# Designs tried in a protein design run: peptides against a protein of PDB entry 4HTP. Part 183

Target 1, 231 residues: chain A of PDB entry 4HTP
Amino acid sequence: SQTVASHVPFADLCSTLERIQKSKGRAEKIRHFREFLDSWRKFHDALHKNHKDVTDSFYPAMRLILPQLERERMAYGIKETMLAKLYIELLNLPRDGKDALKLLNYRTPTGTHGDAGDFAMIAYFVLKPRCLQKGSLTIQQVNDLLDSIASNNSAKRKDLIKKSLLQLITQSSALEQKWLIRMIIKDLKLGVSQQTIFSVFHNDAAELHNVTTDLEKVCRQLHDPSVGLSD

## One batch from the design tools (peptide; made by RFdiffusion4, then SolubleMPNN)

Design b2_p25_8_s1 (from b2_p25_8, 17 letters changed)
Fold by OpenDDE base, seed 4:
Order: C-alpha cells, then structure tokens, then sequence
Structure b2_p25_8_s1 (fold): chain B 231 residues (1-231), chain A 25 residues (1-25)
C-alpha cells in the first residue's frame, strides 16, 4: 500500500528540522512544524482520497522527530565513536588529519564554530565539501534502514549494521546526515519540547501518549486534528 | 547558501503536496 512516507523525501523533513532549529522564537519553530504537518495531512488526504480506513499516518515522520519515544524498533547500538570511525574509513580520511581528529575528539573544543559536543554538526562540516550529490532517500526508506539496523543490532549482525549505515550515508546529503545522526543518537536539539510537538499535532496527543506510550497509536487515532478522543 | 538550499527543498515539498492535492480534487 502507498504511504505518504514513501513519497516524501527525507531531505524535506531535514529542511524543516533545520528551519525549526535555526528559528529563535517558539512561535516561529511551531510555524515551521505546523507547515510540514499540514502539508503531510493534505498529501495524505490526496493520496488516500478513494481509500477509507487506511493505516497510514504521520507516524513515519513523528518517530524521527521524537526518536526518544521510539518503542517499535529496538536500540541501534550506535554511538558517536562508531560513526566517527565509519566516516574516517568511508571518506578515507587521514587518521592523523584534522577532520579525523575532529570526529574522534568531537567533545573537545578544537574549532572556531563552537560545535564542541555536537557530533552531528562536526560531521556536517566534514561531510559538506565531500557530499556533492543530493540525497535520494524517502522517509520510508530511512525508516526501513533504521529498522534494519535495530534488528541486526539485536541479532548481533555487525556486518549488516554497517551495510545499512553505508546505504544511509552514501544516499544522503551532508545536511541529511546531520539530522540522521541526531535521530540515531536521539537528540535533535530543536529547541521545542515534546509537549509542544504533541500540542501542535493534536490537542489530545499528549494525553493519549501518556496513557498508551504508543506513538503510532497516537498518530493513527489522532490523525484528524478536528476529531478528539471523546468523539 | 545552506539556508537557501533548505528553503528550496521545503518549497519543492510544498509544491509537490499542493500538486497532489489538486490532482485528487
């Protein structure tokens, strides 16, 4: 079955997240999220116009925006140090070179950009001059690859984890990789609370999530912002 | 610029979604 996530480029989500992060005010942050959400809902209505009772929802995007609430997939088993080593290998960075050292020592303030402790930002600057192609992944494809990583981590299949990571990296822009890293590490640094995200999504979203702890259920049951839990 | 690229991607998304909405009417 067709899903909205199968049509939405991962780059579109990343651009929205980037705008949210760069926005100074809460109102502006909310506006950017709302615009993305509204566009998603409109696309959903268009895509499923002739199909009633679809299971498709905002869940594929929501689980990437609120990765700390992920319950469907297990832990990735991926840390910044693993990613650093992978990038050094993949990009063939000199081990004693500036960029390799930046990735490995991401917590040490070595740069002028003040990005100390933010591995994703450090990775972005290393990747930016090396990633010349636009990303090609959809939100669905990103989730599929992340599912694969989690499954293979549970199965202790390190080689398959690396394979899926390489697919993510080689098919993503530097900006997309920045956000992908933050999703994997589960720290988006958006500057908006979980409650704010839920409130924008649906008035009853926070309540339903508090009871069920099921993000997919929240997205499905509260897909229509005009239909409440009591309806 | 990075900001211009981000803006462009979002605008393209919005355009695609609007086009899909119009085709469904």
Amino acid sequence: as target 1 above (231 residues)
Amino acid sequence: SHEEEVKKVLEEMQKRMREAEEEAK
Scores: peptide ipSAE 0.052, ipTM 0.642, DockQ to the pose 0.048
Fold by OpenDDE base, seed 1:
Structure b2_p25_8_s1 (fold): chain B 231 residues (1-231), chain A 25 residues (1-25)
Amino acid sequence: as target 1 above (231 residues)
Amino acid sequence: SHEEEVKKVLEEMQKRMREAEEEAK
């Protein structure tokens, strides 16, 4: 079945997240999220115009925006050190070189950017001059690859984890990889709270999530902002 | 057609995303 996530480029989500992060005020951050959400809902209505009882929702995007609330897929088993080693190998970086050391020692301040402890930002600056490919992944494809990583981690299939990671990396821009890393590590650094994201999505979203702890159920039941829990 | 309508909505969404990228630069 066709889903909104199968049509929306992952780049569009990353661009929205980048705008939210760069915005200084809470109101501007909320505006960027609302604009993306409204566009998603409009596309949903068009896509499913002739279909009744669809289960499609904002869930594929929401689980990437709030990765700390993920309960469907198991742990990735991926840490910053693993990603650092992977990038050093993939980019053929000298092990004693400046860029390799930045990735491995990401917790130590090495420059003027103040990015100490933010592995995704350090990776972005290393990738930016080297990543020549445009991103081609949809949100659905990103979730499929992340599901594969989690499944293979549970099965202790390290080689297959690496394969899926390479697919994500080779089909993503430097900006998309920055946000993908943050999704895997489960820290987006958007500057807005979980409560704010839920409040913009639906007035009853926080309440339903507190009771069910099921993000998919929240997105599916409250996909229409005009229909409440009591309805 | 339904397909044309879906394509149009997607193109509009992509346009808004590109515009927002330029504003963030």
Scores: peptide ipSAE 0.189, ipTM 0.781, DockQ to the pose 0.893; fails the geometry check
Fold by OpenDDE base, seed 3:
Structure b2_p25_8_s1 (fold): chain B 231 residues (1-231), chain A 25 residues (1-25)
Amino acid sequence: as target 1 above (231 residues)
Amino acid sequence: SHEEEVKKVLEEMQKRMREAEEEAK
């Protein structure tokens, strides 16, 4: 079945997240998220115009925006050090070179950008001159690949994990990879609380999540912002 | 048509996102 996530480029989500992160005020951060959400809902309505009973929801995006609340897929088993090594290999970076050392020693301040401790930002600058300008992945494809990684991690299939990671990396821009890394590490650094995200999504979202701990259920049941839990 | 409407909405969304990318540079 067709989903909104199958049509929305992952780049669009990443651009929204980038805007949110760069915004200084809470109001601006909220605005950017709301605009993306409204666009998503509008697309949903268009896509499913002739179908009233659909399971499609904002969940594919929400689980990437709030990756710490992910409960459907298991742990990725991926850390910054693994990603660093992967990038060094993939990009054929000299092991003693500046860029390789930046990735490996991401916790040590080496530059003027103040990116110390933020692996995703360090990776971004290394990737920017080396990666595609535009990615090709949809949100659904990203989730499918992440599902594969989690499943294969559970199955201890390291080769298949690497394969899926390579697909993610080779089909993503530097900016998309920055955000993908943050999603995998489960720290987006948006400067907006979980509660704020839920409140913008739906007034009852935080409450429903607190009871169910099921992000998909929250997104599905509260898809319409005008329809409450009691309605 | 339904297909045309879906395409239009998607294109509008993509346009907004591209504009956002340019602003974020």
Scores: peptide ipSAE 0.136, ipTM 0.763, DockQ to the pose 0.787; fails the geometry check
Fold by OpenDDE base, seed 5:
Structure b2_p25_8_s1 (fold): chain B 231 residues (1-231), chain A 25 residues (1-25)
Amino acid sequence: as target 1 above (231 residues)
Amino acid sequence: SHEEEVKKVLEEMQKRMREAEEEAK
């Protein structure tokens, strides 16, 4: 069955997240998220116009926006050091070179941009001049690859983890990779609270999540913003 | 057609995303 996530480019989510991060005010951050969500819901309505009882929801996006609340997907087993080594290999960076050292020593303030401790930002600047390809992945494809990583981590299949990571990296722009890294590390640094995200999604979302701790249930049961928990 | 409507909505979504990306520059 067709899903909204199978049609929405991952780049669109990343652009939204970038706007949210760059916005200084809470109201602006909320606006950008709401615009993305409204567009998603509109597309859902169009896509499923002739279909009843679909299980499709905002969940594929929500689990990437609130990765710390992920419960379906197991741990990735991926840390910044692993990603650094992977990028050095993939980009053929000299090991003793400036960019390789920046990635490996991401916690040490070495740069003028004050990005110390934010691996994703450091990676972005290394990738930006080297990654010219436009991203081609949908949100569904990103989730499928992340599912593969988690599954293979559980199975201790390191080679397959690397394969899935390479697919993500080679099909993503520098900006998309910045956000992908943050999703994997589970720290988006959006400057908005979980409560704010839930409140924008649905008035009852925070309550339902507090009870169920299940993002998919929250997204499915509260898909319609006009239909409450008691309805 | 249904297909055309879906395509239109997707294109509109993508347009808004591109516009907002340009505004954020």
Scores: peptide ipSAE 0.097, ipTM 0.732, DockQ to the pose 0.896

Design b2_p25_8_s2 (from b2_p25_8, 20 letters changed)
Fold by OpenDDE base, seed 5:
Structure b2_p25_8_s2 (fold): chain B 231 residues (1-231), chain A 25 residues (1-25)
Amino acid sequence: as target 1 above (231 residues)
Amino acid sequence: SHKEEIEKVLEEMRKKMKEAEEEAK
């Protein structure tokens, strides 16, 4: 069956996250998230208009927005150092070059931007002049590739992990890769709390998550903002 | 048609995303 995530470009999520991050006030951050969510729900209603009992929900996006709450997908086994080495190889960066050193020594303040310790931002600036302007991946495809990475990590298949990472990287813009890195590392730096995200999604979302610790259940059971947990 | 409705909603979403990107500049 078709899902909303199979139609929504990963770029659209990344653009929303970028807007949230750039926004100074809580209200503005909430507005950007709400706009994305409302559009998602509208698309869901249109896509599933003639279908009953669909299992499709906001879960594919929610698990990327709140990656620290991921419980279905096992650990990626990916750290910043692995990504740095991969980018150096993929981009054919000189090992002694400035960009390679920035990626490897991302914790050391070497640049004017004050992005020390934020690997995703360091990577963004290295990638921006070298990568596609527009990615081609949907949210579903990103999740499928991330599932593959986690599965292959569990199976200790390093070659297949690399393959999936290469697919993600080669089909993503620099901005999309910045956010993808943050999703993998599980630190989005949005400046909004988990509670805020849940409260915008549904009034009962935080409560249901506290009981179940299952993001998919939260997204499915509370898909309709007008239908409460007690209904 | 159902297909056209889906495409319309998707286009509206894309438009909103683009507008918000321009506002963030």
Scores: peptide ipSAE 0.081, ipTM 0.708, DockQ to the pose 0.907; fails the geometry check
Fold by OpenDDE base, seed 4:
Structure b2_p25_8_s2 (fold): chain B 231 residues (1-231), chain A 25 residues (1-25)
Amino acid sequence: as target 1 above (231 residues)
Amino acid sequence: SHKEEIEKVLEEMRKKMKEAEEEAK
């Protein structure tokens, strides 16, 4: 079945997240999220106009926006050091070169951009001059690849994990990779709370999540912002 | 600029979503 996530470029989500992060005020952050969500809902209504009782929801995006609440897929088994080594290999960076050292020593203040401890930002700056093309992945494809990584991690298939990571990296812009890294590490640094995200999504979202701890259920049951839990 | 690139991507998304809405109508 067709899903909204199969049509929405991952780049669009990343652009929204970037706007949220760069916004100084809570109101602006909320506005950017709301605009994305409203667009998603409108697209959903259009896509499913002639179909009742669809299982499609905002869940594919929500689980990337709130990766700490992911319960469906198991752990990725991926750390910053693994990603650093992968990038060094993939980009053929000199091991003793400046960029390789930045990736490996991401926690050490290098004094350049104040991004010490933020691996995703360091990776972004390394990738930016090397990734000139627009990404081609949809939100659905990103989730499929992340599912593959988690499944293969559980199965201890390291080679297949690497394969899926390479697919993500080679089909993503530097900006998309920045956000992908943050999703994998489960720290988006948006500057908005989980409660704020839920409140914008639906008034009853926080309550339903507190009871069920099921993000997909929250997204499905509260898909319509005008229909509450008691309705 | 990085900002312009982000804006272009979002505009493309909005355009695609709008086109899909119109086609479903």
Scores: peptide ipSAE 0.040, ipTM 0.595, DockQ to the pose 0.048
Fold by OpenDDE base, seed 3:
Structure b2_p25_8_s2 (fold): chain B 231 residues (1-231), chain A 25 residues (1-25)
Amino acid sequence: as target 1 above (231 residues)
Amino acid sequence: SHKEEIEKVLEEMRKKMKEAEEEAK
């Protein structure tokens, strides 16, 4: 069945996240998230206009926005050091070169940008001059690849993990990869709390999540912002 | 048509996202 996530570019989510991160005030952060969510719901309504009973929801996006709450897929087994090595290999960076050293020593302040300790930001600057301007992945495809990584990690299939990572990297812009890294590491650094994300999504979302710990259930049951749990 | 409506909504989303990317530069 068709899903909203199969149509929405991953770039659109990343752009929203970038706006949220760059916004200084809570109100602006909320606005950007709400705009994306409203657009998603509008698309859902259009896509499913003739179908009353659909399981499609905001879940494919929500699980990327709140990756620390992911319970469906297992651990990726990916750390910053693994990604650093992968990028050095993939980009054919000189091992003793400035960019390779930046990736490997991402915790050490090397420049004026204050990005020390944020691997995703370091990676972004290395990738920016080397990557495609526009990615081609949908949110669905990103989730499928992440599912593959988690599954193959559990199965100890390192070669297949690398394959899926390469697909993610080669089909993503530098900005998309920045956010993808943060999703994998499970730290988006949005400057907005989980509670705020839930509150914007639905008034009952935090409560339902606290009881169920099931993010998909939260997204599905509370898809309509006007329909509460008691309704 | 249903297809055209979907495409229209998608295009509107893409437009908004592109505008925001430009503002974020």
Scores: peptide ipSAE 0.114, ipTM 0.741, DockQ to the pose 0.796; fails the geometry check
Fold by OpenDDE base, seed 2:
Structure b2_p25_8_s2 (fold): chain B 231 residues (1-231), chain A 25 residues (1-25)
Amino acid sequence: as target 1 above (231 residues)
Amino acid sequence: SHKEEIEKVLEEMRKKMKEAEEEAK
């Protein structure tokens, strides 16, 4: 069955996240998230216009926005050091070069940007002059690749993990990779709380999540913002 | 067609996202 996530570019989510991060005020951050969510719901209505009893929901996006609440997908087993080594290899960076050292020593303040400790930002600046301007992945494809990584990590198949990572990297812009890294590390640094995200999604979302701890159930049951838990 | 409607909604979404990027610059 067709899903909204199979049609929405991952770039669109990343652009929204970038806007949220760049926004200083809570109200502006909320606005950007709401606009994306509303567009998603409109797309859902259009996609499923002639279909009843669909299980499709905002879950594919929500699990990327709130990766710390992921319970379906197991651990990736990926850390910054692994990604650094992968990028050095993939980009053929000189090992003693400035960019390789930035990636490996990401915790050390090396620049004027104050990005010390934020591997994703350091990676972004290294990738920006070297990557495609536009990615080709959908949200569903990203989730499929992340599922593959988690599954192969559990199975201790390092070669297949690398394969899936390479697919993610080679089909993503520098901006998309920045956000993908943050999703994998489970720290988006959006500057908005989980409670705020839930409140924008649905008035009952926080309550339902507190009881169920099931993000998919929250997204499915509260898909319609006008239909409450008591309905 | 249903396909055209989906494409229209997607294009509108992309347009709004692009506009928001330009406003954030």
Scores: peptide ipSAE 0.083, ipTM 0.709, DockQ to the pose 0.828; fails the geometry check

Design b2_p25_8_s3 (from b2_p25_8, 16 letters changed)
Fold by OpenDDE base, seed 2:
Structure b2_p25_8_s3 (fold): chain B 231 residues (1-231), chain A 25 residues (1-25)
Amino acid sequence: as target 1 above (231 residues)
Amino acid sequence: SHMEEVKKALEEMREAMKKAEEEAK
């Protein structure tokens, strides 16, 4: 089935998140999110021009932007230490080398960057000189792989978890991996509140989410910013 | 065609994102 998420590169979302994070002011952060959202809605309208009553919505992106509100996908069972070991193996980093130690001891200040405790940022700098410049995954593909990870975690299939992680890593840039890590760990550090994200998405989004706790329902029912909850 | 419109919309979205990225640098 045709969805917006099946066409939108994951890189575009990551670039938006990067802009939001780098922006100092709330207004600028909101602008970047709004621009992405508006572009998504415009593309949705074009994609579904001849189709009524579609179930496609912003949900595939929203669940990555607000991963702490995820209720459909179960726990990944992935921690920073696991990712560190995986990167060391995949990148063939010397175990006693500087980069491997940075990944394993990510909580210890290295004095170079204020990145102590932020595994994703530490990983980014290790990956930047070693990874492709542009990823090839769509938002849909990223979600499919994350679904696979969660499902296999529930089934205790560690081998398949690793397989899906490797697919994510090998098809993503360093920047995309930084954000992917933050999505998995469920801490994006955007500098904007959940309330702000909801308010930009739709005026009634926060209220509907408070009642339903269903992010997909929020995205679907409030897809049109001009149509309220009471309409 | 519908497909051409979809491709155009996608390209416009990509261009908008590129422009925004350039403006943010």
Scores: peptide ipSAE 0.123, ipTM 0.750, DockQ to the pose 0.855
Fold by OpenDDE base, seed 4:
Structure b2_p25_8_s3 (fold): chain B 231 residues (1-231), chain A 25 residues (1-25)
Amino acid sequence: as target 1 above (231 residues)
Amino acid sequence: SHMEEVKKALEEMREAMKKAEEEAK
C-alpha cells in the first residue's frame, strides 16, 4: 500500500527542521512545523481519498522528529566515533588532516564556530564541500534503512550496518546528513519542546502519549486534528 | 483520475515547501 512517507522527500523534512532550528521565536518554529504537517495531512487525504481504514499516518515523520520517543526500532549501535571513522574512510580524508581531526575530536572546541560537542554540525561543515547538493531519499526509504541498521545491529551484522549507512550517506546532502546524524543520536536541537510538537500535532497528543507511550498509536488515533480522544 | 490528483497534491506540497524555504531566506 502507498504511504505519504513513500512520496515525501527526506530533504523536505530536513529543510523544515533546518527552518525550525534557525528560527528564533517559538511562534516561527511552530509555524514551520505546522506548515509541514498541514501539507502532509492534505497529501494524505488526496492519496487515500478512495481508501477506508488506512493505517498510514504522520508516524514515519514523527518518529524522526521525536527520535528519543522511538520504541519500535531497536538501538542502532552507532556512536559519533563510528560515524567519524566512517566519514574519514568514505571521504578519503587524511587521518592527520584538519577535517579528520575535527570529526574525531568533536568534543573539543576547534575553530571559531563554537560547535564543540555537536558532531552533526562538525560533520556538516566537513561534508558541505564534498557531498551532493540535494538528496534522493524519501522519508520511507530513510526509515527502511534505519530499520535495517537496527535489525542488523541486533543480529551483529556489522557489514550490513555499514552498507545501509553508506546508502544513507551517499544519497544525502550535507544538510540531510546533519539531520540524519541527529536523528540517529536522538538529539535534534530544534529549540522546541516535545510538548510543543505534540500540541501542534493534536490537542490530545501529549495526553495519549503519556498513557500509551506509543508514538504510532498517537499518530494514527489523532491523525485528524478535529477528532479527539473522546470521539 | 485518482493518480493525477495524487500527483497534483504532491506537487502542491513540494511547491509549498519551496515557498516556505524562500520566505525563510
Scores: peptide ipSAE 0.119, ipTM 0.746, DockQ to the pose 0.861
Fold by OpenDDE base, seed 5:
Structure b2_p25_8_s3 (fold): chain B 231 residues (1-231), chain A 25 residues (1-25)
Amino acid sequence: as target 1 above (231 residues)
Amino acid sequence: SHMEEVKKALEEMREAMKKAEEEAK
């Protein structure tokens, strides 16, 4: 069955997240999220116009926006050091070079940007001159690859984890990889609270999540903003 | 057709995202 996530480029989500992060005020952050969400819902309505009882929802995007609430997918087993080593290998960076050292020593202030401790930002600047300008992955494809990583981590298949990571990296822009890293590490640094995200999504979303702790159920049951829990 | 409507909706979404990106620059 067709899903909205199978059509929406991962780049579109990343661009939205970038706008949210760059926005200073809560209202502006909310606006950018709302615009993406509204567009998603409109597309959902069009895609499923003649189909009843679809299970498709905003969940594929929501689980990437609120990765700390992920319960379906198990731990990735990926840390910044692993990603650093992977990038050094993939980009053929000199091991003793400045860029390799920046990635490995991401917690130490290096360079002019002051991005100490933010591995994703450090990676972004290393990747920007070296990677694709536009990625090719959909949100669904990203989630499929992340599912693969989690599954293979559970199975202790490090080689397959690397394979999936390489697929993500080689098909993503520097900006997309910045956000992908943050999703994997589960720290998006959006500057907007979980409660705010839920409130924009649906008035009853926070309550339902507090009770169920099931993000998919929240997205599916409250997919229509005009239909509440009591309806 | 349904497929045309889907394509149109997708394009509208993409255009909206593009516009938002341009406004953020």
Scores: peptide ipSAE 0.127, ipTM 0.756, DockQ to the pose 0.885
Fold by OpenDDE base, seed 3:
Structure b2_p25_8_s3 (fold): chain B 231 residues (1-231), chain A 25 residues (1-25)
Amino acid sequence: as target 1 above (231 residues)
Amino acid sequence: SHMEEVKKALEEMREAMKKAEEEAK
């Protein structure tokens, strides 16, 4: 089915998240999120202009922005140590080399950047000189691969998990991988609360989520910011 | 055509995102 997420590059989401993270004030963070959301809604309206009662919504993006609220997808079974080992293997990093040690010992301050404990940032700096400048994945493709990872984790198919991870990694820039890691680990460090994200999305979003705990339902029912729960 | 409108909307979205990225640099 034709969805907004099938057309929107994952890079666009990542750049938005990067802008949000770099912004100092709440107002600026909100602005960047709102701009992305408004663009998404505008594209949705164009894409579905001749179609009524579509199930397409902001959900594919929202579940990546608020990964801790994911309920549809099972656990990935992926931790920082697994990713570190994967990157060392994939990038053919010397095990005793500086970059491999940074990834494995990500909790220990080894660098001047003060990124101790943030695996995604450490990975970013290791990946930046080694990865593609621009990724090719759409938001839909990222979600499909993440679905595959979760499904295969439940099925204990480690080889297929690795395959999907490799597809994500090889088709993503360093920046995209930074955010992908944070999505998998479920900690985006945006500096904006869940409540703020919901409030920007729709005035009734927090309430509906509190009752339903269904992020897709929230995104679908409250797709139009002008239509409330009582409408 | 519908497809032309979709393409246009996608391009506009991409341009908006690029502009925002440049402003954040």
Scores: peptide ipSAE 0.116, ipTM 0.742, DockQ to the pose 0.875

